# Designs tried in a protein design run: peptides against a protein of PDB entry 3JWR. Part 53

Target 1, 323 residues: chain A of PDB entry 3JWR
Amino acid sequence: TRELQSLAAAVVPSAQTLKITDFSFSDFELSDLETALCTIRMFTDLNLVQNFQMKHEVLCRWILSVKKNYRKNVAYHNWRHAFNTAQCMFAALKAGKIQNKLTDLEILALLIAALSHDLDHRGVNNSYIQRSEHPLAQLYCHSIMEHHHFDQCLMILNSPGNQILSGLSIEEYKTTLKIIKQAILATDLALYIKRRGEFFELIRKNQFNLEDPHQKELFLAMLMTACDLSAITKPWPIQQRIAELVATEFFDQGDRERKELNIEPTDLMNREKKNKIPSMQVGFIDAICLQLYEALTHVSEDCFPLLDGCRKNRQKWQALAEQ
Target 2, 298 residues: chain A of PDB entry 3JWR as posed
Amino acid sequence: TRELQSLAAAVVPSAQTLKITDFSFSDFELSDLETALCTIRMFTDLNLVQNFQMKHEVLCRWILSVKKNYRKNVAYHNWRHAFNTAQCMFAALKAGKIQNKLTDLEILALLIAALSHDLDHRGVNNSYIQRSEHPLAQLYCHSIMEHHHFDQCLMILNSPGNQILSGLSIEEYKTTLKIIKQAILATDLALYIKRRGEFFELIRKNQFNLEDPHQKELFLAMLMTACDLSAITKPWPIQQRIAELVATEFWEQGDQVGFIDFVCTQLYEALTHVSEDCFPLLDGCRKNRQKWQALAEQ

## One batch from the design tools (peptide; aimed at target 1 Q130 H142)

Design b2_p16_8_s2 (made by RFdiffusion4, then SolubleMPNN; from b2_p16_8, 7 letters changed)
Fold by OpenDDE base, seed 2:
Structure b2_p16_8_s2 (fold): chain B 323 residues (1-323), chain A 16 residues (1-16)
Amino acid sequence: as target 1 above (323 residues)
Amino acid sequence: MDAVKEFLEEILEADE
């Protein structure tokens, strides 16, 4: 395609030029081509291209395939969300120095997972999928959408000309896929809620050890969630804009719940209660976000900008809630 | 009503 030719022939700017190591990064001003260039740079600077012998054209095609398999009519869970998740992962690995704590296969898996974790997202959550008796709800009992996202990820990875993992041994390939699956499934907030207590307790007791395979898996799950939720850490103007996108998608679900399911939506998804957004954001930060970024910062102090951003945005939302 | 609590309960219920 013309798009592939353009991407493959383009000079990829440095990470410094693209500012993709910055936790304050914004994609708002970037074209789709520029987001793809950023993605190439992430793979390159993490040594994934070299270490796993990725062909440039194959990587370019894979990136474009991933982008194509996000829906454009979904307000938040689209390519830009996946891209921002991956960028946060890259920043956490580089600027946050988490790269030094992980294997190359884990890094490879996390980056692929971050880009792929919401593939073919439909703008509705698992609760909606279950209540609507969607065919996907018949395939999976738990983490319905996340299983679907992984299935889409696997489909793309196995598609002709998209096989970025072809340079891996059979064992490396199996390991990578296992980690990708676990990482994508970990983005189900239900799983985060269930598992985070163990992680926080290990940190609190100073017993956290990445050499333990179980704790490693737990950490990768928490890191994925931290990147997935990283919009809450962004500078205030960016945070506000992303919050609007999230609200739009939630309200769209709420509208569908009324129309298609004849149910009253929860306040979070109720368009009529948009005035509660500031207080709900404070609640979300307190209930979900703060402890995660605190714990992550304990693992690597260089991740502090995420925590600091989250705290600053809490203050901003609180001020709005008091008006 | 805590909207976040309700949301979390819904997510957890969907995962049961």
Scores: peptide ipSAE 0.386, ipTM 0.903, DockQ to the pose 0.802
OpenDDE base, seeds 1, 3, 4, 5: peptide ipSAE 0.386, 0.366, 0.385, 0.378; ipTM 0.903, 0.898, 0.906, 0.903

Design b2_p16_8_s3 (made by RFdiffusion4, then SolubleMPNN; from b2_p16_8, 8 letters changed)
Fold by OpenDDE base, seed 4:
Structure b2_p16_8_s3 (fold): chain B 323 residues (1-323), chain A 16 residues (1-16)
Amino acid sequence: as target 1 above (323 residues)
Amino acid sequence: MDAVLEFLKELLEADE
């Protein structure tokens, strides 16, 4: 395609030029092509292209395929969300120095997972899918969308000309896919809530050890969530804009819940309760976000900008809630 | 009930 030709022929700017190492990164001003270029740079600077012998054209095709399999009519869970998740992962790995704590396969898996974790998202949560008796709800009982996302990810990875993992041994391939699956499934916030206590307790007791395979898996899950939720850490103007996108999608779901399911939505998804957004954001930060970024910062102090951003945004939301 | 708590409850119920 012309798009592939353009991407493959383009000079990829440095990470410094693209500012993709910054935790404060924003994609708002970037074209789709530029987001693809950023993604290439992430793979390159993480040494994934070199270490796993990725063909440039194949990587370009894969990126475009992933982007294509996000829906444009979804307000938040689209390519830009996936891209921002991956960028946060890149920043956490580089600026946050988590790269030094992980294997190349884990890094490869995390980056692929971050980009792929919401593939073909419908703009509705698992609860809606279950209640609507969607065909996907017949295939999966738990983490319905996350299983679907992984299925889409696997489909793309196995598609002709998109096989960015072809340079891996059989064992490396299996390991990578396992980690990708676990990472994508970990983005189910329900699973985060169930598992985070173990992680926080390990941190609290100073018993956290990445050399333990179970704890490594747990950490990768927490890191995925931290990147998935990273909008809450962004500078206030960026945070506020992203929060509007999230609210739009949630309200769209709420509207559909009323119309299609004949139920009253929760306040979080109720357009009539939009005045509660600031207080709900404070509650979200307190209940879900703060402890995660505190724990992540404990693992790597260089991730502090995420925690600091979260704290600053809490203050901003609290100020709005008091009006 | 707090809206966030309600949301969390729904998440957990959907995962059961």
Scores: peptide ipSAE 0.303, ipTM 0.880, DockQ to the pose 0.761
OpenDDE base, seeds 1, 2, 3, 5: peptide ipSAE 0.036, 0.294, 0.031, 0.030; ipTM 0.753, 0.878, 0.729, 0.708

Design b2_p16_8_s4 (made by RFdiffusion4, then SolubleMPNN; from b2_p16_8, 8 letters changed)
Fold by OpenDDE base, seed 2:
Structure b2_p16_8_s4 (fold): chain B 323 residues (1-323), chain A 16 residues (1-16)
Amino acid sequence: as target 1 above (323 residues)
Amino acid sequence: MQAVLEFLEEILAADE
């Protein structure tokens, strides 16, 4: 395609030029081509291209395939969300110095998972999928959408000309897919809520050890969630804009719940309750985000900008909630 | 906070 030719022939700017190591990064001013160039740079600077012998054209095609399999009519859970998740992962690995704590296969899996974790997202949550008796709800009992996202990820990875993992041994391939699956499934907030207590307790007791395979898996899950939710850490103007996109998507679901299911939506998804957004954001930060970024900062102090951003945005939302 | 908790409960219920 013309898009592939343009991407494959383009000079990829440095990570410094692209600012993709910055936790404050924004994609708002970037074209789709620039987001793809950023993604190439992430793979390159993490040594994934060299270590796993990725062909440049195959990587370019894979990136474009991933981008294409996000829906354009979904306000938040689109390519830009996946790209921002991956950028946060890259920043956490590089600037946050988490790269030094992980294997190359884990890094490879996390980056692929971050880009793929919401593939073919429909702008509705698992509860809606279940209540609407969607065909996906017949396939999966738990983490319905996350299983679907992984299935889409696997489909793309196995598609002709998209096989970025072809340079891996059979064992490396199996390991990578296992980690990708676990990482994508970990983005289900229900699973995060179930597992986070163990992680926080290990951190609190100073018993956290990445050499333990179970704790490693737990950490990768927490890191995925931290990157997935990283919009909450962004500079206030960026945070506000992303919060509007999230609200739009939730309100669209609420509208569908009324129309299709004859259900009164919850406040979070109720367009008529926009005035509650600031207080709900404070509640979300307190209930979900703060402890995660605190724990992540204990694992790597260089991740502090995520925690600091989250705290600053909490203050901003609280101030709006008091008006 | 209550709205967030309700949302979280809904997410958890979908996974049970």
Scores: peptide ipSAE 0.033, ipTM 0.731, DockQ to the pose 0.913
OpenDDE base, seeds 1, 3, 4, 5: peptide ipSAE 0.030, 0.028, 0.029, 0.027; ipTM 0.717, 0.703, 0.711, 0.693; seed 5 fails the geometry check

## One batch from the design tools (peptide; aimed at target 1 L189 K194 A287)

Design b2_p17_3 (made by RFdiffusion4; failed a check: the pose's geometry)
Pose (drawn by RFdiffusion4):
Structure b2_p17_3 (pose): chain A 298 residues (1-255, 281-323), chain P 17 residues (1-17)
Amino acid sequence: as target 2 above (298 residues)
Amino acid sequence: ELDEEMAELEEYEGLYM
C-alpha cells in the first residue's frame, strides 16, 4: 500500500531518459519501482492515458497488481518477462513505427495484453500440466495456460480501483477485451506454429496487407509472439544471461540454434518486411544465433 | 507438414513455455 503511495507521486521520467525506445534495452539494472514507472511512461506516450481518461491513481494500482501477480520464485516467467515483452511491444510501435498502422483500441489492447500474457505462470509448460493432469487441464481445453493468464488479467481489470478501462464506452470495452483475449492466446507457441504458415506466404507473395481485417488480426497474433520471445534478439551479454534463466526453469521442470532456426529468424524476417524499422530485431536475432552456433562447436 | 512441425515442436517447447 505504501508502494502505491510512493509510486503514485513520483515523477515519470521521459522515454528518452528511460531508454525504453530501444530494441537493445535491458532491465537488469532497474529497480522494481523503476520498471513500474517505465510502464506508466509507456501508457502515457502511447496516448492511452489521455484518450481513455485514465486516472493516475487507478493505473498505478492496476500496474502494481499485475506486478504482484507474477511469481517471484519462478525463474524466467516472472514480472521482468512481462515487462521486457511490453517494452519490446512499446519499442515496436514507436521506433519500429507501427502505431501509425493501427487503432487506439488495438494499441491499448496490445499493451495490456503484453503485460499480462503470462500471469500466475507457475514455471511449467502446457505440455507438462496436460500430462500431469493438473486441474487447470480439466478446466481448459486448448491453450490451457494462456486461457488462465487471461482469466487472471480480466480478474484484475474487474478489481476495484483497477478499472483502467472504466472510461471506455461499453462497445469499446467489449471489443478491447475481445482483442486482449486473442492477443494473450496468440502467445501459445502451438498457435504460432499452426498459424504462421498462412502469414509467411502473404508476405512471401507480396500480398500481405494490413487493411484486410483478417490479415490484420493474424498479424496481431504474430506480433505478440514476436515480443513474447524478443529476449532472443538481445545483445549477447543479455541473451547470455536471460538464456540462463530459461535454462534453470526448464531444468526445474525436467526434475538454442535449432530453436532460433525453427521458431525465430523465420518470424523476425517477416516482421521486417512488414516494417523495415523493425530490422534491429532480426539483426540481433541472427547475431545471437551466430554466437550460439560457435559455442555449440565448443 | 504441419504435423511434422508439431512433432518437432516437442523438442523445443522447453525453450519456450

Design b2_p17_3_s1 (made by RFdiffusion4, then SolubleMPNN; from b2_p17_3, 10 letters changed)
Fold by OpenDDE base, seed 4:
Structure b2_p17_3_s1 (fold): chain B 323 residues (1-323), chain A 17 residues (1-17)
Amino acid sequence: as target 1 above (323 residues)
Amino acid sequence: SLEKELEQLKKYEGLFF
């Protein structure tokens, strides 16, 4: 396609020029082409292109395939969300120095997972999918959308001309897919809530050890969640804008819940309760985000900007909640 | 309990899908 030709022929700017190592990164001013260029740079600077012998055209095609399999009519859970998740992963790996703690296969898997974790998202949560009796709800009992996202990821990875993993051995391929699946499934908040206590306890007791395979898996799950939620850490103007996108999508779901399912939406998804957004954001930060970024910062102190951003945004939301 | 915590956090379920 013309898009592929343009991407494949383009000079890829440095990570410094693209500012993709910054935790404060914003994609708002970037074109779709620039987001694809950023993605190429992430793969390159993580040594993934070199170490796994990725063909440039194949990588370009894969990126464009991932992008096109996000829906454009979804306010938040679109390509830009996936791209921002991947950028946060890149920043955590590079600036946060987590790269030094992981294998190349784990890094490869995490980056692919971050980009792929919401593929074909429909702008509704698992509860809606289940209650609407959607066909996907018949295939999966739990983490319905996350299983679907992984299926889409696998479909793309196996599509002709998109096989960025073709340079891997059979064992490396199996390992990578296992980690990708686990990472995508880890973005189900329900799983995060179930598992985070173990992670926090290990950190609190100073017993956390990445050489333990179980703890490694746990860490990768927590890292995925930290990147998925990273909008909450962004500079306030960026945070506000993203919160508006999230609210839009949630209110759209709430409207559909009323119309299609004849149910009263939760406050979070209730357009009539938009005045509660600031207090709900404070509650979300306190209940979900703060401990995660605290724990991540304990694993790598260079991830502090995520925690600092989260704390700053909590203060901003609290100030709005008091008005 | 974990179940109680999950119930309390259901209001945030939409944020992560």
Scores: peptide ipSAE 0.098, ipTM 0.797, DockQ to the pose 0.734
OpenDDE base, seeds 1, 2, 3, 5: peptide ipSAE 0.089, 0.090, 0.093, 0.092; ipTM 0.800, 0.794, 0.797, 0.794; seeds 1, 2, 3, 5 fail the geometry check

Design b2_p17_3_s2 (made by RFdiffusion4, then SolubleMPNN; from b2_p17_3, 7 letters changed)
Fold by OpenDDE base, seed 1:
Structure b2_p17_3_s2 (fold): chain B 323 residues (1-323), chain A 17 residues (1-17)
Amino acid sequence: as target 1 above (323 residues)
Amino acid sequence: ELEEKLKKLEEYEGLFF
């Protein structure tokens, strides 16, 4: 395609020029081409292209295929969300110095997972899928959408001309897919809540050990969630704009719940309760985000900007809730 | 406690910022 030719021939700017190592990064001013260039840079600077012998054209095609399999009519859970999740992962690996704690296969899997974790997202949550009796709800009992996202990821990875993992041995390939699956499934907040207590307790007791395979898996799951939620850490103007996108998507779901399912939406998804957004954001930060970024900062102090950003945004949301 | 947290999370399942 013309898009592939343009991407494959383009000069890829440095990570410094693209600012993709910054935790404060914003994609709002970037074109789709620039987001793809940023993605190439992430793979390159993580040594994934070299270590796994990726062909440039294949990587370009894969990136464009992933981007294409996000829906354009979804306000938040689109390519830009996946791209920002991957950028946060890249920043955590580089600036946060987590790269040195992980294997190349783990890094490869995490980056692929971050880009792929919401593939074909429909702008509705698992609860809606279940209540609407969608065919996907018949295939999976738990983490319905996350299983679908992984299936889409696997489909793309195995598609002709998109096989970025072709340089891996059979064992490396199996390991990578296992980690990708676990990482995508970890973006189900229900699983995060189920598992986070173990992680926080290990940190609290100073018993956390990345050499333990179970604890490694747990950490990768927590890191995925931290990147997926990373919009909450962004500079306030960016955070506000993303919150508006999220609210738009939730209100669209709530409108559909009312119309299609005859269900009164939750406050979060109720357009008429827009005034509750600030207080709900404070609640979300306190219940979900703060402890995660605190624990992540204990694993790597260089991740502190995520925690600091989260705390600052909590104060901003609290101030709005008091008005 | 976990069930209440899960219920609050269902309220937050969308709030992936």
Scores: peptide ipSAE 0.055, ipTM 0.764, DockQ to the pose 0.632
OpenDDE base, seeds 2, 3, 4, 5: peptide ipSAE 0.054, 0.055, 0.053, 0.053; ipTM 0.742, 0.751, 0.742, 0.749; seeds 2, 3 fail the geometry check

Design b2_p17_3_s3 (made by RFdiffusion4, then SolubleMPNN; from b2_p17_3, 8 letters changed)
Fold by OpenDDE base, seed 1:
Structure b2_p17_3_s3 (fold): chain B 323 residues (1-323), chain A 17 residues (1-17)
Amino acid sequence: as target 1 above (323 residues)
Amino acid sequence: SLEEELEQLKEYEGLFF
């Protein structure tokens, strides 16, 4: 396609020029082409292109395929969300110094997972899918959408001309897919809630050890969640704008719940309760976000900007809740 | 269930970014 030709021929700017190592990064001013260029840079600077012998055209095609399989009519869970998740992963790996703690296969898997974790998201949560008796709810009992996202990821990876993993051995391929699956499934916040206690306890007791395979897996899950939720850490103007996108999507679901399911939406998804957003955001930060970024900062002190951003936004939301 | 707990959190705790 013309888009592929344009991307494949384009000069890829440095990570410094693109500012993709910054935790404060914003994609708002970027074109779709520029987001794809940023993605190429992430793969390159993580040594994934070289180490796994990726063909440039194949990588370009894969990126465009992933982007194409996000819906444009979804306010938040679209390509830009996936891209920002991947950018946060890249920043955590580079600026946050996590790269040196992980294997190349783990890094490869995490980046693919971050870009793919919400593929074909429909702007509705698992609860809606279940209550609407959607066909997907018949295929999967738990983490319905996350299983679907992984299936979409696998489909793209195996599609002709998109096989960015073709340079891997069979064993490396299997390992990578396993980690991708685990990482995508970890973005189900229900699983985060289930598993976070073990992680926090290990950190608290100073018993956390990345050489332990189980603890490594646990860490990768926590890191995925930290990147997925990273909008909460962004500079306040960015945070507000993203919160508006999230609210828009949730209100759209709430409107559909009323119309299609004849149910009253929760406060979070109720358009008429927009005034509760600030207080709800404070609660979300306290219940879900702060402890995660604190623990991540204990693993790597260079991740502190995420924690600091989260704390600053809590103060901003609290101030709005008091008005 | 964890799903019920999550839904309660979503209802009361805020926007899951």
Scores: peptide ipSAE 0.058, ipTM 0.777, DockQ to the pose 0.409
OpenDDE base, seeds 2, 3, 4, 5: peptide ipSAE 0.063, 0.058, 0.056, 0.053; ipTM 0.775, 0.768, 0.775, 0.771; seeds 2, 3, 4 fail the geometry check

Design b2_p17_3_s4 (made by RFdiffusion4, then SolubleMPNN; from b2_p17_3, 8 letters changed)
Fold by OpenDDE base, seed 5:
Structure b2_p17_3_s4 (fold): chain B 323 residues (1-323), chain A 17 residues (1-17)
Amino acid sequence: as target 1 above (323 residues)
Amino acid sequence: KLEEELEKLKEYEGLAF
């Protein structure tokens, strides 16, 4: 395609020029082409292209295929969300110095997972999928959308000319797919809530050890969630704008819940309760985000900007909730 | 308590920012 030719021929700017190592990064000013160039840079600077012998054209095609399989009519859970998740992963690996704690296969899997974790997202949560009796709810009992996202990821990876993993051995390929699946499933907040207590307790007791395979898996899950939620850590103008996109998508779901399911939406998805957004954001930060970024900062102190950003945004939301 | 927390947090399951 013309898009592929343009991407494959383009000079890829440095990570410094693209600012993709910054935790404060924003994609709002970037074109789709620039987001793809950023993605190429992430793979290159993590040594994934070299170590796994990725062909440049194949990587370009894969990135464009991933981008194409996000819906344009979804307000928040689109390519830009996945791209920002991957950028946060890249920043955590590089600036947060987590790269030195992980294997190349784990890094490869996490980056693919971050880009793929919401593929074909429909702008509705698992609860809506279940209550609407959608065909996907018959295939999976839990983490319905996350299983679907992984299936889409696997479909793309196996598509002609998109096989970025063709340089891997059979065992490396299997390992990578296992980690990708675990990482995508970890973005289900229900699973995060179930598992986070173990992680926080290991940190609190100073018993956390990345050489333990179970603790490694747990850490990768927590890191995925930290990157997925990273909008809450962004500078206030970015955070506020992203919160508006999220609210738009949630209100669209709430409107559909009223119309299609004849149910009253939760406060979060109720357009009539828009004035409660600030207090709900404070509650979300306190219940979900703060302890995660505290624990992540304990694993790597260079991740502190995520925690600091989260704390600053809590204060901003609290000030709005008091008005 | 964990189930109630999970239910309250299912309200936030949407809030995957």
Scores: peptide ipSAE 0.170, ipTM 0.813, DockQ to the pose 0.667; fails the geometry check
OpenDDE base, seeds 1, 2, 3, 4: peptide ipSAE 0.148, 0.159, 0.157, 0.152; ipTM 0.817, 0.814, 0.810, 0.813; seeds 1, 2, 3, 4 fail the geometry check

Design b2_p17_4 (made by RFdiffusion4)
Pose (drawn by RFdiffusion4):
Structure b2_p17_4 (pose): chain A 298 residues (1-255, 281-323), chain P 17 residues (1-17)
Amino acid sequence: as target 2 above (298 residues)
Amino acid sequence: SDEIVDQIREAFGLDDP
C-alpha cells in the first residue's frame, strides 16, 4: 500500500531517459519501482492515458496489481518477462512505426495484453499440465494456460480501483476485451504454429494488407508472439543470461539453434516485410543464432 | 534438425488438439 503511495507520486521520466524506445533495451539494472514507472510512460506516450480518461491513481494500482500477480519463485515467467514483452511491444509501435497503422482501441488492447499474457504462470508448459491432469486442464479445453492468464487479467480489471478501462463506452470496453482475449490466446505457441503458415504466404505473395479486417487480426496474433519471445533478439550478453533462466525453469519442469530456425527467424523476417523499421529484431535474432551455432560446435 | 524439431514439438505439445 505504501508502494502505491511512493509510486503514485513519483515523476515519470521521459521515454528517452528510460531508453524504452530501444529494441536493444535491458531491465537487468532497473529496480521494481522503475519498471512500473516505465509502464506508466508507455501508457502515457501511446496517448492511452489521455484518450481513455485514466486516473493516475487507478492505473498505478492496476499496474502494481499485475506486478504482484506474477510469481516470484518462477524462473523466467515472472513480471520481468511481462515487462520486457510490453516494452518490446512499445518499441515496436514507436520506433518500428506501427502505431500509425492501427486504432487506439487496438493499441490499448495490445499493451494491456502484453503485460498480462502470462499472469500466474506457474513455471510449466501447457503440455505438462495436460499430462499431469491438473484441474486447470479439466476446466479449460485448448490453450489452457493462456485461458487462465486471461481469466486473471480480467479478474484484475474488474477489481475496485483497478478499472483502468472505466472510461470506455460500453461498446468500446466490449470490443477491447474481445481483442485482449484474442491477443493473450495468440501467445500460445501452438496457435502461432497452426496459423503462421497462412500469414507467411500473404507476405510471400506480396498480398498481405492491413486494411483487411481479418488479415489485421491475424497479424495482431503474430505481433503478440513476436514480442512474447523478443528476448531471443537481444544483445548476446543479455540473450546469454535470459536463456539461463528459461534454462532453469525448463529443467525444473523436467525434474537453441533449432528453435530459432523453427520458430523465430521465419517470424521476424515476416514482421520486417510488414515494417522495415522492425528489422533490428531480425538482425539481433540471427546475430544470436550465429553465437549459439558456434557454441553448439563447442 | 528434424529430431530437434520433433523434440520441440513434443516438449510443447504443439500437435495436441

Design b2_p17_4_s1 (made by RFdiffusion4, then SolubleMPNN; from b2_p17_4, 10 letters changed)
Fold by OpenDDE base, seed 1:
Structure b2_p17_4_s1 (fold): chain B 323 residues (1-323), chain A 17 residues (1-17)
Amino acid sequence: as target 1 above (323 residues)
Amino acid sequence: MEAEREAFIEAFGLNDP
């Protein structure tokens, strides 16, 4: 395609020029081509292209295929969300120095998972999928969408001309797919809530050890969630804009719940309750975000900008809730 | 804040088994 030709021939700017190592990164001013260039830079600077012998054209095609399989009519869970998740992963690996704690296969899997974790997202949560009796709800009982996202990821990875993992041994390939699956499934917040207590307790007791395979898996899951939720850590103007996108998508679901399911939406998805957004954001930060970024910062102090950003945004949302 | 947390838990199905 013309898009592939343009991407494959383009000079890829440095990570410094693209600012993709910054935790404060924003994609708002970037074209789709520039987001693809950023993604190439992430793979290159993590040594994934070299270590796994990726062909440049294959990587370009894969990136464009991933981007194409996000829906444009979804307000938040689109390519830009996946791209920002991957950028936060890259920043955590590089600036946050998590790269030195992981294997090349784990890094490869996490980056693929971050880009792929919401593939074909429909702008509705698992509860809606289940209540609407969608065909996907017949395939999976738990983490319905996350299983679908992984299936889409696997489909793309196996598609002709998109096989970025062709340089891996059979064992490396199996390991990578296992980690990708686990990482995508970890983005189900229901699973995060179930598992985070073990992680926080290990940190609290100073018993956390990445040499333990189970604890490694747990850490990768927590890191995925930290990147997926990283909008809450962004500079306030960016945070506000992303919160508007999230609210738009939730209100769209609420409107569909009324129309299609004949139910009253919860406050978070109720368009008439926009005035509750600030207090709901404070509640979200306290219930879900703060302790995660505290624990991540304990594992690597260089991740502190995520925690600091989260704390600053809590203050901003609290001030709005008091108006 | 507790009511907001509950609304969030409900909206995301965080109590699912």
Scores: peptide ipSAE 0.055, ipTM 0.761, DockQ to the pose 0.746
OpenDDE base, seeds 2, 3, 4, 5: peptide ipSAE 0.042, 0.036, 0.034, 0.041; ipTM 0.749, 0.743, 0.734, 0.747

